# Designs tried in a protein design run: peptides against a protein of PDB entry 8BZL. Part 341

Target 1, 228 residues: chain A of PDB entry 8BZL
Amino acid sequence: SYDRAITVFSPDGHLFQVEYAQEAVKKGSTAVGVRGRDIVVLGVEKKSVAKLQDERTVRKICALDDNVCMAFAGLTADARIVINRARVECQSHRLTVEDPVTVEYITRYIASLKQRYTQSNGRRPFGISALIVGFDFDGTPRLYQTDPSGTYHAWKANAIGRGAKSVREFLEKNYTDEAIETDDLTIKLVIKALLEVVQSGGKNIELAVMRRDQSLKILNPEEIEKYV
Target 2, 242 residues: chain B of PDB entry 8BZL
Amino acid sequence: SRRYDSRTTIFSPEGRLYQVEYAMEAIGHAGTCLGILANDGVLLAAERRNIHKLLDEVFFSEKIYKLNEDMACSVAGITSDANVLTNELRLIAQRYLLQYQEPIPCEQLVTALCDIKQAYTQFGGKRPFGVSLLYIGWDKHYGFQLYQSDPSGNYGGWKATCIGNNSAAAVSMLKQDYKEGEMTLKSALALAIKVLNKTMDVSKLSAEKVEIATLTRENGKTVIRVLKQKEVEQLIKKHEEE

## One batch from the design tools (peptide; made by RFdiffusion4, then SolubleMPNN)

Design b1_p29_8_s2 (from b1_p29_8, 9 letters changed)
Fold by OpenDDE base, seed 1:
Structure b1_p29_8_s2 (fold): chain B 228 residues (1-228), chain C 242 residues (1-242), chain A 29 residues (1-29)
Amino acid sequence: as target 1 above (228 residues)
Amino acid sequence: as target 2 above (242 residues)
Amino acid sequence: MMLRVDAPAEDVPEETVSITDESPLRDTS
């Protein structure tokens, strides 16, 4: 009976709806984030774009602001709501504080939003995890992860979605200072990590790169193949 | 399993939203709607089921709705839900026009409605809309466009797609016969008739049972036209001769 | 966890985002 309540603890202290939202995330396509020295990289598993689907409308990596981007795993419609609110907050912050958000600030905003949906009557948790990457105004590269519970942490590298376990195990073994010494090596690390779970090589990978003092760049398939 | 089905905003242990899945299943029994994007236009073709002789209003279109001067949609699912959503689309488009003095971009209108649909999957005391939509439009940003949205609030752009009854079979046929880069509106119309003839549970396709709308550009203006019955009859006849 | 970065959480002001008011559920009434 307790598992039917949106915002109720079980007798053993579990928030079942949050745990079940995490199961929705595990069904999502894999996303990977890596923080380099002067670069942040997001990689996602492209779902096989159905023949006749417009690839433009199947994006799993989005900009939140000029200095922040996000990848997600889980419910796409839920992600859109979070993205839209985060974008509004980024713009509001620029107008009010006259500076761009820090990556931590916007992560905390998203986390707080998610957390409120775990406690609010008549609301279910968001069925998404997110990797949020970018640069702070001081030029520091950041990577954060958030989950359906509204928890967030800073990472050097992390993964979310269906292949996240295998990808994290790969990153734990292969993330070294040498492996991120250059931008190209950092990109290669993300690709190699995704290839642990993605079939058919670089064709099924989407990569976004943000370098220090540069705008977000989505790599085209040909650019990705150069790193494979 | 059944215990999680009773509330609209509850995840199952497997992370499923059963009420959304059931809404999508209900749409599978609705009349077939097709959308096809061509180089020179975009079309909607829909099955007309409610041919009641006592309906006084010859509704020119039962399932195809003009949203604004640059967009139209077709609906599959619960009629009352469809009416609410189509009215909301019109209101969103009108508010945007008044605010910005330009037509709403096609994808923005689709997204705005999808956010509403999503909310009905997340807020307690709300059920998902039992409706899928196909959208056709033109804007200055992307030209001719075709979108599909479902009860979850997901959407996607398509070159060709189908919703409603036998949609999976229709999509398979579209994948086989759609020639990327070579699709004219004329060929798209022929393809629409071909697919409807195979997917509709009718012995013979008739113009009375098919609604077709085209969206084209003429002299820098969008033209949304519902085909006359005679025009649809000619398309059916051509298909029968092939 | 080897990949975790211990960064102190900056005090983000608790924006009381009234979740109820920004619901895209416009009262169509």
Scores: peptide ipSAE 0.023, ipTM 0.597, DockQ to the pose 0.018; fails the geometry check
Fold by OpenDDE base, seed 2:
Structure b1_p29_8_s2 (fold): chain B 228 residues (1-228), chain C 242 residues (1-242), chain A 29 residues (1-29)
Amino acid sequence: as target 1 above (228 residues)
Amino acid sequence: as target 2 above (242 residues)
Amino acid sequence: MMLRVDAPAEDVPEETVSITDESPLRDTS
């Protein structure tokens, strides 16, 4: 069965383990990314934090560097490995090149890492997609997506995970220059997009914003409710 | 023909890692382990199943392991896998102490092991570890802490949780009875006995079948103490009187 | 305990929306 082979093509030219890793992503919590004019916004569906769980240990949005952050959908443990390697690369780049990474550079690094895990006989693909957002040194906001295959693309807006279809359909209809005219409108767009798939309002959304020349800010639930 | 390593954990067509799920199922058959975080300490309570009458040395703890001066863990699952992981935890903690001249932060130790667990789910020729762990600890960053990790390499911080046999029922009881913000170590001990009495497949809870460890701070030092059998008997007796 | 695949248990069959190269949300700049 081709289904059991990590590095073999099907007769139809498919890499089943990559496709199946994409199915793992589709089971993940929904994540949304939107590029505004001078802001990038990530939103993630909070699973109902189990009663008695420490919320600080359940983060879906993380900084890779001061100018780059990432959300993911899929296997949390796989994501941690990718995040750790990306952070090391960001620091290494600062030390060797004396400049922070571009968002494209770190995305390409992550994508190359994922791709290597699709081609090695001794490794399964990463069961994650990622939305990577940030600012380049010139102040340009960027949004990239990576998938389990190691493919990456630039986006104005995108979604990953279990609600991604509905959220993308919403974004395709509602992402306009007017809808991102201000930082607040951009944030509101992300929240509205997530509310297409999240049943209980602002309490079940993790939201992070990065503005030009500012660090990642994770919004608290009260701040999110102001936009609902 | 380079035989594809048939031992690699792979995705199902539905995007599931069945070997990880099966490892978690195996843990469900292990003895119950509880962890409860209190304001003034943290505890582990574990079911002792293998009372070999012939073991002269009552190893004080079959399932609770001291990791360093500030951390302990309990294990549910395959004993041999547990031994490997607990030894690795000790080595990681010791290396950190030697390198930085301070104890490893609790979450950092948990994460380091979880990365190892994850690797065994992704790399060829490896199977997942058939072990879940509860970690208790203290550090200067977050104070008293309780963590749980599973075979996937996922972890989380908890106020109270359970692994092993009847863990779902235990977690349900903990959710009902855990008083947020008001949990003392004394109350946590009573809650642990209450939950174990309901979740262990025994007609009567006995002190010989229960291991309890507490982690407290005394005079600016962490104290990890395994309760004596007599102390556990007193807790059981008190529960029977209520 | 389900693997914290942040998958809520609801098997909503997400139709494979192929990220088509033609999505208006692509940044082609």
Scores: peptide ipSAE 0.095, ipTM 0.559, DockQ to the pose 0.516; fails the geometry check
Fold by OpenDDE base, seed 5:
Structure b1_p29_8_s2 (fold): chain B 228 residues (1-228), chain C 242 residues (1-242), chain A 29 residues (1-29)
Amino acid sequence: as target 1 above (228 residues)
Amino acid sequence: as target 2 above (242 residues)
Amino acid sequence: MMLRVDAPAEDVPEETVSITDESPLRDTS
């Protein structure tokens, strides 16, 4: 049966392991990314940190470099592997090219990594999608999405994980030039989009903001509540 | 479902890794291990299932392993898999010390092993490790720390947690009785005994069936100590008198 | 304790929005 083989095409041209990896992503907590004018915002559904769990170890938003950050949906352990390799590549690029990576460059690197895991019979696909945001050296804000297949595309806004459909539908209706006119409005748009699928308001949202020429800022719960 | 049960490193149609889930199920049948973080230390408490009278009481730990001068772990699951992973932890810690001339940060050691665990869930011809670990440690970055890792290569930091048999019930009890910011090592030891007494499938808790290790700081050094049987007996007796 | 496998959301058949559908959210710039 073609469904039992890693990286084998079905007679109808399907890669079942890639499709099933996408199902693993759909089980992940929701992540949303929005590109503003001079800001990029990542939001994730904060799973109720179990009482007695350290919140620092549950982060779904991470920096890849000073100018690039990533959110993911799906298998956390798989994501860690991708993040570590991407960080090494960002540092290598700085050493060899003397400039930070472009958001597209690091996205292509991640996409190529994922794609290679779809061609080897000795490896399963990564069970993750990623939203990669940041600024290019020219100050242009970028948002990219990758999936388990190793495809990638540029977006104005997108969502991944279990609530992605509802969040995307919200963003398609509400993403306008007026809705991203200011940094604060862009942040509000992300929060409103997540509230479509997150119960109990701002307490269950993790939010990260990267502004032009600024480092990644993770908002605390009190800062998030100001936007609700 | 059955078609995916026997294959390693494949997703089910629903996006599940059944081999990882089955490894987790195997751990659920292992003896209980607890970890509790206190303000002045951290502890591991584990069920001892094999009581051999000929074992040296001072150094024999069935489930608690010293990793380096600043870290220890407890294991739940397949013993052979646990031995491989604990050896790898020691090697990683030693290589880091040799390379950087300082002890490996606790989370970095945990992460390095978790990347190995993850690889055994992704690469063909490998099976997941049937082992969960609790890690206790101290470093200059975060002070006293408690971590849990599972067969998937996931990990998390905890104030208190449990792995193995009746872990869900133990975690529920820990959530009820753990006082954030007020937990002393003395109170943590009492809490560990209380939880083990309720979660171990034994009619009466005895010191022979419990291993406890504490990690403290004395004069700027980490001290890892396995409690003597007499000390555990005193803790049990105190609990029975309350 | 369920592995923080981000618990699969129940089988809401996410209609695979064809990645090729011109979403208004696509950056075509």
Scores: peptide ipSAE 0.043, ipTM 0.596, DockQ to the pose 0.525; fails the geometry check

Design b1_p29_8_s2 (from b1_p29_8, 9 letters changed)
Fold by OpenDDE base, seed 3:
Structure b1_p29_8_s2 (fold): chain B 228 residues (1-228), chain C 242 residues (1-242), chain A 29 residues (1-29)
Amino acid sequence: as target 1 above (228 residues)
Amino acid sequence: as target 2 above (242 residues)
Amino acid sequence: MMLRVDAPAEDVPEETVSITDESPLRDTS
């Protein structure tokens, strides 16, 4: 099988398959991440679940480990591959180093995986961006973003997907130390940010909260409505 | 022989995977498959297209495959691709049973195959599988379950769904007539016949053109049963009398 | 206030919906 090089440089130095993978991400449902003082919050636009679809099988927020969770925008099947590999790495790290991964470590692992798929013959880039949040072992809350190229950066708050521009503009205006002073205010900030692009209140939002020294909690619609 | 260099699945400028979309289009022309979840069981109903007059014994279901003691699937799309994927499902289920000494959970089997499907959309020298699947099963975690997967490697759980020809119309009918929490296997069978009668491009629904399998629990065991032609005839007759 | 911790906020381009994420039977609604 002639494994044609899939991702090649254009004459002007562009990696078109990476750029096109970023376009696939831009079609994804909006995801938002916010780092509070002692909380990290992920919010995702719920696509209208088909009336006969099981909501349990439509998750865009997942745990990678007890201290790390991820939201994504773009291709769900691609995301599943990344999630599975990241989970294996988190477990392997616990076994070999006897400590949980740092949020930076697992972000770098995911970023390196993505980068390899931009350079390997016979592989296309992953059509996903990810928001990775969690707590380091010292209790420091972290938020990272990765894109299809394999770049990653640390954030206080960010958004990915269809409504990302509007959500980021909102966050840039409204993210202050006062706005994240409490866990409840941080949650409200994420909900308000998503409501810039999501029609109809708390029913169309998936929200996950990780507090310091606590496991990932997915809020039910009734819990979300209390913050609206 | 011009080796049609199977073009590697790549992104379009708009971020679309056209080879996956074209595989889904091919499935839209395949025979109709339905899945319906009930309180007391789950069923698959599939259109038979190859009625060879000379096939004496009702051979193996053309569209419905037993995967293990607790799961079955139905396929819409390319038969050769279907055979590869159904064999892989059986192997995955068997390996899990050998490794863990318990049946594979339904969703785990579905996800394992979906990861294979996804890989065929990402790796060079491969084309997407031209196949969508419906899965029915029972496990101790979630009870009766219905899943759908497509060529992209995406999947979802469903109360009722359809793949193949006229799937959109079938889903619309299922949305209208499906009663959440009140669906019995008997009512699900009647609904399956009703939907197939309207969505199959046939003047009259005949038992020869329909395969139906049910998955139930009897005495703490899963029972997968393919309905006999006579049983399907009775269901059709009952529908015509209503 | 800059949302980036380690670098200036780059304009993350707007993301577009892939049809491949929509099972033909998932109501993309």
Scores: peptide ipSAE 0.016, ipTM 0.552, DockQ to the pose 0.050; fails the geometry check

Design b1_p29_8_s3 (from b1_p29_8, 12 letters changed)
Fold by OpenDDE base, seed 1:
Structure b1_p29_8_s3 (fold): chain B 228 residues (1-228), chain C 242 residues (1-242), chain A 29 residues (1-29)
Amino acid sequence: as target 1 above (228 residues)
Amino acid sequence: as target 2 above (242 residues)
Amino acid sequence: MMLRVDAPAEDVPEETVKITDESSLRDLS
């Protein structure tokens, strides 16, 4: 029926709309997440903001709560919907449970939301993957990834978007306990990973850092250049 | 497969939403709308295409809509869709005002509509809106603001931008001539005329074919003013003399 | 993958997530 978007199985067992949503993600700008010892770092490929565009409105890294932030790849409008719902859930959790969400909890919430949009008639999948980072109440740093299917996993490091394959290959080679021994080294690792796919150095990178018991800090270009 | 082109709310094999892209294509054929942010105000300039002598109402503004006391928008695309969306913007703004006893922040109003637009790209039985909007506004948080939104539900803040016919060329010109931090409303008006003169497929720009609105702050109040035809004529004349 | 920390997560029941009802979308037509 023309009246309903439906995600259905192919004869071969494929959910084509989910796979196609993943293709939308692959067209997105690259995002990288790394879990350090006492730090989580998100980096995104900053597309050359059109000279006349306000940078504040093009952010690919957003806070979900004081202890959780997210980067995404794919459809920005879809991401906004997910972010808004996640923020509401984080606040609701604080009100009802009197504690911040765990990173796993909010990831699971987002994943479940995405999954529902793969199974509900009249809805298409979200065209986004997300890297969700933060700290649990016990101070444990966490990194999760979600995709359009609603799957999620915990990672030490991962990447999403256009350059994700190359960045992951770099991280697989270079992510060691030594490479994340300090906060600065962890930040450097993220920058180096992004530089595998980002041209023209630190000017095209947005970097966000969350340290234990600290608020999300977005690094300015000058701060990023110190690590390059 | 062409089946993806005709269906709403589905991805193509390449991860594209063709109905959204086609809606954007339709907007490309609409009259040009410009927005320019200045230090002392913000403006919208739009091409007026429907100059029918038999129109009973002297529409001072065909394409520029006041949303509330602090915001206005211009539209490019399907007129019926534009009317629906502008009405929705007014309703959202009014509901917020009633609920919070303060005007809705500009970006929040834009976002609220963009979430609606997005929904029409994700829920079955709905087609995308064939409309892009430019928003001008003032709020206490960010001062003067200019936003653009499209059928996908994406939006962005801009110093200057264009939608509709020849928008790419207009944006290129704006990038060349826009001086960050030095833009006055007067210079913005001159720039708007310059860009419209080049982007409108007319032999000579006339005041009857251009609508301009300015948003300024006077005595702690927002003033939204549609320029009179004589004022637009003066701007055009000044441009021709330069 | 060497960077993976945990096992695949189990599917979470749909009932736990608030979905915007399609019927709640304002019909702007």
Scores: peptide ipSAE 0.027, ipTM 0.570, DockQ to the pose 0.020; fails the geometry check
Fold by OpenDDE base, seed 3:
Structure b1_p29_8_s3 (fold): chain B 228 residues (1-228), chain C 242 residues (1-242), chain A 29 residues (1-29)
Amino acid sequence: as target 1 above (228 residues)
Amino acid sequence: as target 2 above (242 residues)
Amino acid sequence: MMLRVDAPAEDVPEETVKITDESSLRDLS
């Protein structure tokens, strides 16, 4: 009976479908986000793309707007739905409010969307966590994380996916004001953090950087190797 | 065919709404939140369980939310549910302000949210919110107020109450030490620290693990203030010296 | 320190089912 898929409380107060969605996230490729002084950096573990797969189709880092980008861990199909809705919201906000969304605003939108899928009949939670980074209109760099539950928090640095624990432990030890003093150091911090869980070096890392007043830049493998 | 979504919160043969009870059970595992009404103000005190070094320096309390200029709340339970409900509270308050050109009365805001909570216990295909809230506020009708609401949509006004972990023990302590008519904000703060020290599963209470907000009236305006860590440390120190 | 003021979340269409499990990283609060 597929009707059992409704997220309900267990006798001990757990929402098992949300917990299981979190398990789906833990099976995802590792993603890392770091907020620097004037930069935000996302890094994702690049799974070996099958030789025949168009690299363009497996993007785990995407722009939501000119000032906001997102990385995710978990179900790619679920992520696509969230990304599309977030993009529409970003555009709608620009049209209605005449300003770009704040990073917090769009994070809250995504979080609310996720939360609704945990409480609506006939729907399952989204099997994704997301790292959302960007700049507010005042030039403040922001990093947020969202979970399948719809919870979100602001972070200096965080990680999601299968290697998140190890990466987070690394970041807890190594995230200092000195470590983010420059854009290059911030990028290096992300790479070093990912290398805690990625075996094959810089070739298996996707990196995106957003600097103040600049668009999202995805680094090519050669650019990544300069920081390794 | 109205498929009775079999997972609708339904009555047991005994007349119990188990999904609501289970939601309340979830709240019992949440961090402790206290509310205390004083003659000269109201306070919320909340346990901060998740101190993470990588969290962005939250200049703002994690568990205490400003709803409008005259109200704040604290939450025990599922954080995502809390975020939805606190957002709804803000929207309701804002819509009221726009419509009536005056702040929403405290109890009316609480009731409006409670109706939403109740609906999630009655309508098909929805689960209860796994959240209890404490509300503090001031309005021209009743002055300083403290309310509690639960997943059922029930609410009540309180002089002092607690939600979350060890709430029953906390309420018992509050009943013993709360002096009706004699409670100052200063004494309420001391009482909050005393109760938290006993109800939090920590050997030693630290300022980093406690958020406190006060709501007072100054010059005919409501002032909602989150205590600085240093202020909380002083309160803890004072308690340890007594 | 100021209380967290969450910006009002725009009405995400009601069509989404809310399963609220707190993150495995955070206790139910």
Scores: peptide ipSAE 0.013, ipTM 0.481, DockQ to the pose 0.040; fails the geometry check
Fold by OpenDDE base, seed 2:
Structure b1_p29_8_s3 (fold): chain B 228 residues (1-228), chain C 242 residues (1-242), chain A 29 residues (1-29)
Amino acid sequence: as target 1 above (228 residues)
Amino acid sequence: as target 2 above (242 residues)
Amino acid sequence: MMLRVDAPAEDVPEETVKITDESSLRDLS
């Protein structure tokens, strides 16, 4: 009965519910992450905020802690659950360890959470991939990706969502040490990468920047247009 | 494939949650509910479908529920599911008030319920709630607010929106006629009547078939008022004269 | 230059999914 064993192996060894959750991610808005030298940048495709929708409630990039932020592709409601749990863990870590989480630590926490939902009876996988960026306490910029399976890896740059293939191809071609030499160049790289799949320029891009020892900054449309 | 229509909400091969989509489809057949945010207030307007003569008229609102002193909601979908969710909203709001000695912020209440809705889409042996909600409220953080939530546990803030039957057409009309920054509660009420008149499958809009609630601030207090039938009649009459 | 910092993740072939005008009904980001 699917009611008890939602995620089961196929005869050929596939976890179809995980694969199908990955298909849900592929339908999500494109997100891109780039690690610079002293900066991490997240960019997300803005679905045209429906006329009369409050933009405040349509955030695809969120802070997990002062030193960590996340973008996601896939099911928004699923993402909210993951974000909330991650935030609680970040605060708990600060209380118990007296230091902020490392980006790897919180990524591993999220990944473990996702993995449990692929193995637990009566639970479906999370329909989200996430790009998690931030700074470790030593000032090292980090970028991680996690998927519905609960796998995670460190990246220099990556993309998720519907345009991820094209964006990744662009990044593979254009991510060089020279292209990330400055913060501004790194931001420009993210914007250019998103423009491979986003129509109508900077108005349809949400961009967030985190610099060393600084909080997450979400750029306004005017700031984004300066880089276009 | 019928296999993905199972009791447990699971992903289809193309990454769709059909049980959630079907719940949303069910809501499309419910009575129309709309919300409009104004500069000086926020309103809900809802279609009354079940006018049974034997219903004790004491129930002033079939579809509009007061949640606390600062918030109300309207529901579209399965009535039994709506009752469960509205009760849960009240409990969440009350627990917050007791714990923090302050009213729950509007978005936090919406989010708390949305997390419950989401859980019913992810855990086995549960079906999605067949209910969408519109929330109106005031808090010290954002002032007057309008939110919409669906069976998936997704939500958004809106200046104006609609759920239920003919919601797409209603939203289109709202987009056309809503004047950003210039919307008064009076103009919002007129707009609500205009939209309902066109979207309700009735030959003539009557006050008996419409519920309207307004949320305003008076003397530093939130006032939630359900319009009397006579007041709704006057609004309809004014619309007919225009 | 590999974008991955650690060992190459097996590239799950991302098929280009057509931008379906997903109606307001899809809880997809």
Scores: peptide ipSAE 0.032, ipTM 0.563, DockQ to the pose 0.053; fails the geometry check

Design b1_p29_8_s3 (from b1_p29_8, 12 letters changed)
Fold by OpenDDE base, seed 5:
Formats: sequence, C-alpha cells, structure tokens
Structure b1_p29_8_s3 (fold): chain B 228 residues (1-228), chain C 242 residues (1-242), chain A 29 residues (1-29)
Amino acid sequence: as target 1 above (228 residues)
Amino acid sequence: as target 2 above (242 residues)
Amino acid sequence: MMLRVDAPAEDVPEETVKITDESSLRDLS
C-alpha cells in the first residue's frame, strides 16, 4: 500500500502522508489571521481550558521574534519543534545580517523545514499549518500561511483548523477596505470571524495583535469582551 | 484500520497517530498518579502496585522520582520507558546546572523531555514512549508548579490532575473539590486520599498501596519528602473518620 | 543513556507540493 510509506507517491500522484497530515490540521482548533493597514491580528479558538489547567501552558500564539508571531493548527508538539527552530533562525539572522528577518524569509524557512520532512524516508510530515504575521523592517504588515507540505502563500486574511472553511467564507464576504480601516475594526473583524465557529463568545478566544513598531500584545479576556 | 496502526510514524487517513493513541491506552492501564498544587506546596500521590515487605520504606519509590533538588516526577506506563525518561530528565537538569550554574526552570525541563517524546512520534524506526509523567517543582519564576506530559510530547500546567487508571474519574472529582486560591498542602493531601480511595480498584485504601511525596519551601530551600507509611496511615484514618 | 534521534537527512531538493487554493483572500502582490 502506497499510503504506508512516508515519502512515496501513489500511482495517481498523491503523497498520502502529506494529505493525512492535513487532516490532522483540520482536527486542530481554528486559527485566524488578518492583515490590516498598520496592524496584524491573530485569533485562535480557545478550547475550554479544563477548570484546573494553567492557561499559560495552552498558548497557541507564539512570538518568533519581536516583529513576527505565529499561530498554528494541528499537533501542538509538532508546532513546538517548528517554533523553536524558527526562533533560532530569527536570532541567527539578526546576528549575521544585523537586521530582523522579513516575514517572508522566516515563512520560507519554516516552509523549507516542513518540506524536508515530506521527502525524508526517516520522518513523517509535520501535522501543522501555521499563520505567520508580522512587520517587515520597512513597516509593511504581512500575513503568510504554511501547511504540512511546505507550501506557503501571502494572504490578506486566512484561517486554518477545524472551522477554517466557515471562517474563510465569512472573511471573503466581510474583508473590505472599510472593515480594516482602523485597528479596532480589524480586531473586530477577527473576533466576528472566530465567532462563526466558536461557541460562548469572547471567553473562548485567544487574540493577539501586533501594531507597527510595537511588540506583540496578547489581549486579556476583558479586552476581548469589549469588542464583542 | 489495522493497516495504519502497524507502523510507528504514519498518519491515518483521518489524521490520527494510532501508535500514540495506543501508547496512551497502555498508560490507562497503569496505576493511578495524582498531582495537586497548593499555595504552600505541591504533591504527588501514586498507587503502589508492587508491595514488597522487604523493601526499605525510606528508599522505596515505585513511581515517584527525584529529578533534582527542586523537582520530582511520577510516572504511569511502561516501566522500562519510564526509567529511560527519568534518567534523561536528570541528565538534562544536570547539564543545565553545569552550564548556567543555576537550576533548570521547571517548564524548561518538562519541555526538553517533551521534545524528545515528540521526536519518537515523528522519526522513522522509533515508537512512542508508553509513559505519561506528572512533574512537581519549584522555581524562582513561577513558584510551585505541576505539569503533565503524554506520549505525544504535549504538556500542560495544572492545579490538579491525574494520569493512569481511572484518570478521567479522578479529574472529575478534583474539579469538584479543588478550591482555587484556598488549597493548602494539608487540604491537598486530604483531597489526594479522597480521590485515590474512590479511583483505585481496591476495596479499602491502605498506606502500603499509596506513595505520596510533597514539595515545599523551607528557609529558602526546596524540600522534597516522601511521606512515611505512618503518615499516610494517619491521612487515611482521618479520611475514614470524616 | 542519551536519547538520540536520527540525524537530519541531507538536504533534498525543495519541491513543494501544490495545494489547491480554496480562498480568494490570497494576496498575489
């Protein structure tokens, strides 16, 4: 069976392990990314934190560098590996090039890492998709998506995970220049998009914002409720 | 489907890692381990299945391991896998201490092991570790801490949690009785006994079948102590009188 | 005993698998 080998094509040209890794992503909590004018926003479906679970250990939005952050859908342990490798690369780039990475550069690095795990006979694909957002050194906001195959593309807005289809459909209808005219409107757009698939309102949303020349800010539940 | 569960490092069509799930099933059959975080300490309570009368009570720990001066763990699952992982934890902690001249932060130690666990789910020719761990510790960053990790390499911080046999029922009981912000180590010990009494497949809870360790701070130092059998007996007796 | 993982495979040429674009929100600029 061709689906038993990690890096073997089927007769019809399918890489089954990559496709199955994408199914793992679809089981993940929904993540949304939106590029505004001078803001990038990441939102993630917060699964009801078990009453006794520490919330700090359940973060799905992570900084890669001062100017780049990432949300993911899929296998959390796989994501941790990718995040750590990306952080090392961001620091290495600062040391060697004396500038922060561009969002495209670090996305390409992550994509290449993922791709290598699709061609190695000794490795399975990463079971994650990622939304990577940030600012280039020129102040341009960027949003990229990567998937288990190692493909990457730039987006105005996108979603990954279980509710991604419904969220994307919402964004396709509601992403306009007017909807992103202000930072607050952009944040509101992300929250509204997540509410298409998240039950019980703002308590089940993790939201992070990065503004031009500012560090990543994770909004607290009270701040999120103000936008709902 | 049987065709996807025979190999260690492949996804099913539904995006499941069956070997990881099967490793978790193996843990479900292991003895119960509890962890409870209190304001003034943290504890591990574990079911002792192998009772040997000739074992010295002072040195015998079946499931609870000291990792360094500031951390301990309990294990549920395959004993041989647990031995490998606990040894690795000690080595990681020691290397960090030598490199930085300070103890490794609790979460960093947990994460380092979890990355190893994850690797055994991703690399060919490897199987997942059939082990879940509870970690208790203290560090200057977060104070008293409780973590849980599983065969996938996932981990989380907890106020109270359980692994092994009847873990779901234990967690449900912990959720009902755990009072956030009001938990003392004394109350946590009582809660541990209460939960173990209900979740262990025994007619009567006895001190010989329970191993308890506490982690506290005394005079600016971490103290890890395994409770003596007599102390556990007193806790059980107190529970029976209530 | 150190838990060693297999060394990274040598750099294989980066061929990305094309996934069907399901969204009109793609930024082509």
Scores: peptide ipSAE 0.000, ipTM 0.562, DockQ to the pose 0.130; fails the geometry check

